Peptides against a protein of PDB entry 6DSZ. Designs and how they scored, part 98

Target 1, 361 residues: chain A of PDB entry 6DSZ
Amino acid sequence: NYVVTAQKPTAVNGCVTGHFTSAEDLNLLIAKNTRLEIYVVTAEGLRPVKEVGMYGKIAVMELFRPKGESKDLLFILTAKYNACILEYKQSGESIDIITRAHGNVQDRIGRPSETGIIGIIDPECRMIGLRLYDGLFKVIPLDRDNKELKAFNIRLEELHVIDVKFLYGCQAPTICFVYQDPQGRHVKTYEVSLREKEFNKGPWKQENVEAEASMVIAVPEPFGGAIIIGQESITYHNGDKYLAIAPPIIKQSTIVCHNRVDPNGSRYLLGDMEGRLFMLLLEKEEQMDGTVTLKDLRVELLGETSIAECLTYLDNGVVFVGSRLGDSQLVKLNVDSNEQGSYVVAMETFTNLGPIVDMCV

## One batch from the design tools (peptide; made by RFdiffusion4, then SolubleMPNN)

Design b2_p14_4_s1 (from b2_p14_4, 4 letters changed)
Fold by OpenDDE base, seed 1:
Structure b2_p14_4_s1 (fold): chain B 361 residues (1-361), chain A 14 residues (1-14)
Amino acid sequence: as target 1 above (361 residues)
Amino acid sequence: MELLKKALEEMEKL
């Protein structure tokens, strides 16, 4: 009798940082297939707090803070379309993960999108948006009193959405997305009306972006707008200002993940398919009227890590590199480069035992 | 290089 001790999943498929356990604690949350691991970030490293088994593979994991909450809530969507909003609750030594709301958001009709599940949260916590199926945008209104996550669909004329985010600083919830049609890839915005359950015309669009435009980054105020990442170019647009760069270094490998370093959106980490770690820098220009505008975009190579599935900045130049293909890492960014020109030092490595081949025997 | 150095120095202060 070979007791195959079911090895816990080690491949990381998502990570987020925020204040989930308390208002004061900095947490790292790691998704490993059906497992959620919760850590407190300390000066000594990662302290494990709780492990949670989910009823399916985690497809979306996002922290958000509704107005009047002291700490972040966690939205999870599974690959089987089970949605929940989780709260951490501690009473003395008793630790509970409370389900505030849940629901199944699967449709009986629709083609599942080939690029997988996208889940996004409005920065003002008015709604959750889901791209699950081609030609549909699913909305989950966020209501504090509702324990049942109810969703509705809005028809999207753009059938082939590549990536989508909610924008910051919009009076109404506004999405920005890259889509493909027979003429190429484009960027469009829509306002989402909760009342009418429809799209209204968004503030801006950009037709004929780079053919391999793959990611949207929503930029916080004061800049606002979005960054569009392609294979050859990185572009910024906010309706009033457009700026594009084409750094040769990004052509070598496809950028596959990003993470915002600071709340003001001045710095981002980028990871590519070769495990290269970059910093994207937004240079500010202060206008005479006190308005802040984007002056320039820069991309700088920091060093090499495991191939990131997800990145999250923690604190003090420490970054968690969540890897599906290799070992996950805790890395330190140094001010001075080493002899090889790298700013990256591995602090801790988390062994990936490979894909759990569910050998259904 | 100067912007990167400044950005990295700012990370150590957070």
Scores: peptide ipSAE 0.392, ipTM 0.880, DockQ to the pose 0.885
Fold by OpenDDE base, seed 5:
Structure b2_p14_4_s1 (fold): chain B 361 residues (1-361), chain A 14 residues (1-14)
Amino acid sequence: as target 1 above (361 residues)
Amino acid sequence: MELLKKALEEMEKL
């Protein structure tokens, strides 16, 4: 009897920071295959609070705060298209994860997209958007009183979506996406009508972006718009302003993940396939009328970490580096560089034991 | 350099 001690998954496939356990607690949530780990971020480090087994591999994990909620709710989508909205409840020492809503969002007809599942939440919490299948955008309206997650599909003319986000500051929920056609890669926007269950023309588009444009970052107000990350370039567009940079340092390795540091979108962390950690900085220009515009974009190398699958800024210059290929890390960003010019110091490492191959013998 | 330092200093104040 080989007791295969089912090792817990250690490879990180998602991480998010927010206020899930309470309004005041800062939490780190880590997805490890079917396992969700919940930590409280403290001055002393990460305090484990709860582990949750999910009925499938976590494909999407996003925190969101609907109007009138005191703390964040958690949206999870599994690789088997089981969706749920989770709430943390504590009563004395009793800790419960409550399913507020659930549903299966699988379609009987559709080609699963080659770039996998994308799940996004409107910043105003009007809807969840899902790119599950080519040529379809699935919408889950967010309703507080509905325990059943109902979805509908809108047809996308753009069959090969690379990445998609909801934009900030839009009267209607508006998506921005990179797509590929025979002519190259492009950026487009659509407004999503919940009432008519259709797309309307979005505020802007940018045809013929960089051929390897792979990520969309929605930028909060006051800047608004989106950042498009490529292999060679980083571009910004908000409908009125366009900026592009091509820093030579990003050409060395593909940027694969990002995380917003500031609520106002002034700073982002970027991770590449070599484990290099960058800061993307949005330089402000204050106009005479008090309007804030984007002056410039800068990329600065911070240092080296494990190859990030996901990044999340915690607090006080501490970053969680979630790694699938290597050990996950807590790292500190220092104001002063070390002798090697690195601003990154590893505080803690979390050993990745690799994929549990369930060899059914 | 100066912008990065300022950005890092601002992180310690959050």
Scores: peptide ipSAE 0.392, ipTM 0.880, DockQ to the pose 0.885
Fold by OpenDDE base, seed 3:
Structure b2_p14_4_s1 (fold): chain B 361 residues (1-361), chain A 14 residues (1-14)
Amino acid sequence: as target 1 above (361 residues)
Amino acid sequence: MELLKKALEEMEKL
């Protein structure tokens, strides 16, 4: 009897931070292929709470808090288009992960997008948006009483969407996306009508962005708008204000992931393909009318980590670096740099054994 | 440098 100890997956393909186990607990959730690991963040480090097996590779993992919920819910989409909304429930020592809603969102017709699956949640929790197929935007309305995730498609004229997010502070759910056409890459916005199941004209657009513009960051209020990250430039647009920077340091390697540090969107972590960790800083300007506008953008090199697939700020300058290609890390950001000019110190390293080939025995 | 230091100091207070 060879007990094939099935090695647990070690490569990280997603991570999120929020309040999933309770309203008070800070959680780190880590996606490792088909496995979800749930931790509580403590002063002593990561405390494991639960591991959950999913019926497929996790492709999207997002925390969200509908109005009237005391804690975050978890949206998961698998690479096989199985969608679910999960809730953590504890009763004494018994821990259950409850499926509140589920559905399969696969279409019979459509070309799967080459840039992979994108899943986004409206900040006001009105809907989930999915870019699964070229020329389609799938909408899952968020209804509290519905155990079955129903979706519909809206036709998207822009066939080659690179990245998409929901914007903050919009009366209607509004997407902002980078797309490519024969003329280059562009940024566009659309309002999503749940009633009419169509797109309306969004508040703004930016034609002819950088050719390698690859990521959209939706910026919370009071700034609003979006940050567009390219190979050579970082741009901000909110309909009224445009700012662009081209720091030479980002040209050395492609930025591949980002994470918001604070609720107001003043700071972001950026990771590149060389394992460099950056801070993106939004400098505010307070106007005489009490409005807050973006004054400037800055990028500062923090140090080097494993190549991040995902980043998440925890607390107290602690960052989880989820790596697919290397070891994942828990790192501390220090106020003062070391002798090498790095602000990054590795606290813990999680050995990556590489891709588990599912040996079907 | 001063902005980064301030940003890092603010992270330790959270």
Scores: peptide ipSAE 0.391, ipTM 0.879, DockQ to the pose 0.884
Fold by OpenDDE base, seed 4:
Structure b2_p14_4_s1 (fold): chain B 361 residues (1-361), chain A 14 residues (1-14)
Amino acid sequence: as target 1 above (361 residues)
Amino acid sequence: MELLKKALEEMEKL
């Protein structure tokens, strides 16, 4: 009996950065199928802290900090619709990952969406939103004392949601989403009434966006609004301002992931299907009244990496490139390009041994 | 180029 020690999954399917272990520690959390790996980011690199087995493939992994929490909590949703909120607790040398809340959010009736599971958290931590099924938006209210994650559904008229995010700076939780109908792809916003369990009209909409608009990025204040990424264009809208760019360089390969570099949303990393790494820059214009408005959008090619499934900026120009198809990497962004015009230097590579082919022996 | 350079320089300060 060869006990084939089931090789630990190496393909990365999600990553997040935040302060999960403490208020001071910068953490990298990596989802590898059913496995959560927790690292502390140090000047020397990634220090492993804990590995956690989940009761299913991690489909959503998001850090959030409710008001009055000293550190981030972790929301996880599995592909089997098991939801949990995890808290890191350390008492001396004892490290525990505590389930603060849990629930199953599966519906008995619904068509699973073709674009998969989307999970989002309101920036003010009022709720979690889930797009699990076509024509439904699931809401999990965030209550500190609730150990049971209770959810309810709101009907979406828009059956084919491509991507959805919560917007920043909204009095009520407000979603922004790309959807497809017979006329093309569009962007719409809805306010989410927790009290009435319904959608109200959102602050803005944009009909007839690019046909291949695939991602929504919620932009923090002071800019607010959202970035919509397509195959050919990147657009910004906040209700008052619209900007669009169509840099030829992004037409070469589809952008598949993004990550915000800084809290103010002035910079984003973009990864495409060829492993090209870009920086999206939001150029600010400061008005005479001290208001900051978006002047322009720019996309700059940084270099090449492994094909990113997920990206996360750490610190000091260090980026984690989580790859499903290739080796994951820690890369350094340099101020000056090399002889090849690349700003990217690989610091560390994490071998991806590929999918565990369940050899049914 | 200049904006990118500034953006990268700012990252090193974070």
Scores: peptide ipSAE 0.394, ipTM 0.880, DockQ to the pose 0.870

Design b2_p14_4_s2 (from b2_p14_4, 4 letters changed)
Fold by OpenDDE base, seed 5:
Structure b2_p14_4_s2 (fold): chain B 361 residues (1-361), chain A 14 residues (1-14)
Amino acid sequence: as target 1 above (361 residues)
Amino acid sequence: SELLKEALEEMESL
């Protein structure tokens, strides 16, 4: 009897940082297929707190803090369209992960999107948005007292959505998305009416963006708007201001993931398909009236890591590099570069044993 | 760049 000790999954397919265990704790949450790992970030490194088995492959994992919550809640969507909102609860030594709400959001009719599942949360926690199927945007209203996640669909005229985010600072929940049509790729915005269950015209659009525009980053206030990342260019738009850069260094490999470093959205980490780690910097210009505007965008090469599936800034220049193809890493960003011009130092490496083939026997 | 250095210095202070 070969007891194949089912090796724990090691390939990372998602990571998020926030305050899940308490208001004060900084947590790293790591998705490894069906497994969720919860860590506390400490000065000494990652302290494991709990591991949770999920009833399916984690496709979306997002932390959010509704008004009046002291700590973050966790939204999870599985590849089988099981949605849940989880809360961490500790009572002495007893640690429980409580399901506050759950639901299955699968539609009987719809073409699953080729670019996979996208899940996003409104920054004001009014709703969750899901792009599961072509030509549909699913909305889950966030209600504190509802244990059942109810969803409705809004029809999208744009059948081929590449990426979508909720914008910050919008009176109504507003999505910004890259889509493709026969004429190329475009950026559009829609307001989401919860009451009417329809889209209203959003604040802005940008037709004919770069052909390989692949990611939307929602920028928090004071800047607002979005960053659009392509193969050759990075663009910013907020309805009033447009800015584009085309740094030659990003043409060498496709940027595949990003993470916001700070709450004000001045800095982002970018990872490419070669494992290069970049910082995207938003340069501020203070106007005479005290308003802050975006002056410029800069991209700086930090160094090389494992190929990131996901990135998350922790604290003190420490970054978690979640890798699906290679070993995941904790890396330190140093102020001074090494002899090779790298600002990145690997602190810890987590061996990736490859995909666990869940042989459902 | 100087901007990168400032950004990295800010990260160590957080």
Scores: peptide ipSAE 0.466, ipTM 0.908, DockQ to the pose 0.873
Fold by OpenDDE base, seed 4:
Structure b2_p14_4_s2 (fold): chain B 361 residues (1-361), chain A 14 residues (1-14)
Amino acid sequence: as target 1 above (361 residues)
Amino acid sequence: SELLKEALEEMESL
């Protein structure tokens, strides 16, 4: 009887950074199938704090800080539609991951979307939004005292949502999404009414975006709006301003992930299917009235990494590259390029042993 | 670019 010690999953399918263990600690949280790994980011590297087994494959993992919380809470949705909100509690050396709220958000009827599960949190922590099924947007109201995650559905007219985010700086929770119809891909916004449980008209829309527009990035204030990433173009829209770039370098491989570097949304990391790492830069223009407007978008090649499933900026130019297909990495971004023109240096590599092929012998 | 350099310098200062 070879007890094949079930090898821990090594393929990364999600990562997030924030202040989960304390208000002061910077954490890296890594999703590896059913496992959540929690690290503290230190000057010496990643310090492991806790590993948590989840009751299913992690499909969504997002940190959020409700008003009056000192540290972030963790929202997890599994591929089996089990939702939970987790809190880290430490009392001396005792570490507990507490479920503050949980629920199953599965619908009895619905076509699971081909683009998979999307989970998003309103920046003001009013609700969680879930795109689980075609033609439905699920809302989980966030209430502090509710241990039971209750959800309701709003019908989407747009059946083929590609990606969706909550926008920043909106009086009501507002989603921005890329969708496909017979005429192509489009961007639309909706306000979400918790009271009426319906969509209201959002602030803007952009019809006929790039045919391969695949990702929405919500941009924080002062810029607001969203970045739309395609195969050939990157566009920005906030209702008042539109910008588009088509840098030839992004045509070589599809951008598959992104991460915001700074809280103000001036910089983003982009990863493509070839393991190229880019920086997306929002160029600012100061107006005479002291307002800051977006002048331009710029994409710069930083270097090459493992093919990222997820990216997260940590601190001091250190980036975690979560890879599903290759080894995950900690990389340092340098100010000066090397002889090959790369700004990327691998600091640490985490071996991906690949999928455990259950060879039933 | 200068903008990239500035951006990378800012990251090291965070």
Scores: peptide ipSAE 0.464, ipTM 0.907, DockQ to the pose 0.876
Fold by OpenDDE base, seed 2:
Structure b2_p14_4_s2 (fold): chain B 361 residues (1-361), chain A 14 residues (1-14)
Amino acid sequence: as target 1 above (361 residues)
Amino acid sequence: SELLKEALEEMESL
């Protein structure tokens, strides 16, 4: 009887960075199918803290910090629509992952969206938003005392949502999304009323964006608004300011992931389908009244990595490249480029043995 | 670019 030790999954499906273990620790959390790996980021590299088996493939993994929490909580949604909010608790050497809340958010009626599950959290932690099905936006109100994740649906007139985020700096929770209709792709905003369980008109919209607009990045204050990433263009809009760039270098391969580098949203990492790593830079202009506006957008090629499924900036110019198709990497961004013009140096490589084919025997 | 260099220098100081 060869006990084939079930090979642990190595392909990365998602990664997030935050302060999950403590207020002071910087953590990297990695989703590998049904497995969650928790690391502390140290000067020496990634220190493993805990591995957690999940009851299904992780589809959404987001850190968030409700008001009055000392550290981040983890929202997980599985591909089978099991939702939970997890807390890290350490008592001496004993490490426990506590489920604060859970629920199943599956609907009996609805067409699962072709672009898969999208889960987003309001920056002010008022709600979780889920795009699970076409023509529906599911809302989970965030309540501290609620052990049962209750959800409701709001009907979305836009049936083909490509991507959606919550905006920053909004009095009410406000979503920004790219959608497709017979006329093309468009950007729209809605305010989400928790009280009335409906959408109100959002602050702005942009009709007829690039046909291949695929990602929304919510930009923090002071800029606010959103970045829309396409195949040929990157655009910014906040209701008052519009700016678009069309750098030729992004036309070579589709941008597939992004990560914010700094809290103010002045810099982002972008990864494409060829494993190219870019920096998106927001140039600020300070007005005489102290308002900060976007002056320009720039895209700079940093170098080449494994094809990223997800990117997370850690610290000190170190980036985790989570790969599904190749080996995941820790890479260092250097100030000076090498002889090939690359700013990227691989520090560590994590071998991807491919998808575990669950041979259901 | 100079802006990229400044950005990378700032990232190393974080």
Scores: peptide ipSAE 0.497, ipTM 0.915, DockQ to the pose 0.857
Fold by OpenDDE base, seed 1:
Structure b2_p14_4_s2 (fold): chain B 361 residues (1-361), chain A 14 residues (1-14)
Amino acid sequence: as target 1 above (361 residues)
Amino acid sequence: SELLKEALEEMESL
């Protein structure tokens, strides 16, 4: 009996940073197929706290803080459509991951989207949104007392959603999404009515965006709005202001992931298919009335890393590069570039042993 | 850029 000790998965398919273990602890959470790894970020590096086996491949992993919670909760959706909300609880040396709520959100009818599962959380924690199937947007209302995650579907007229996010600063939960139709790619917004279980007209739309527009970034206040990332261009829109840049450097490889560095949305990390790491910078303009508006967008090359599946800023210029195709890394961003013009230094590398091909014996 | 330097300096101070 060869007990093939199932080698633990090493490929990273998601990562998030937040305050999950306590209000004060900075955590890195890493999804490796069916495994969740929880670390505390320390001055000495990553301290492992807990590993958790999940009931399937993690497809969505998002931290969120409902009103009156002292720390973040974790939403997980698996590739088998099992949803849960997890809480970290420590009592002395005993560490428990508590399921606050759970549910299965699979539909019996629907075409699974070819672009995969998208899961998003309203910044005010009113709902979770899921794009699982073409022509459907699934909503999970967030209620503190609800242990059962119940969902409903809203019909989307737009069948080919590329990416979707909830916007910040909206009175009602508002989604912004890139979609494709026979005329090209477009950006649209919808308000989500929990009461009526329908979409209302959103605050703005942008028709005929770049043909390869692939990602939406929701921008926090004071800027608000969204950033749309394409192959050739990066655009900002908030309903009142539009700004576009076309830096030649982004044409060389497709941007595939992003992460917000600061709470105000002034800086983002971008990773491309060649392992190049960029910073997207939002320049502020303070108006005489005290309003902050976007003056300009800039993209700066930081350096090269492993090909990122996900990026997350930790602290003190340290970034976790979660890689599916290569080794994951902790990297330091330096103020001064090296002789090659790179601002990136690898601090730690985590060996990726690749997909264990299930040899069907 | 100068903006990048300022941004990186700010990250080290966080």
Scores: peptide ipSAE 0.450, ipTM 0.905, DockQ to the pose 0.874

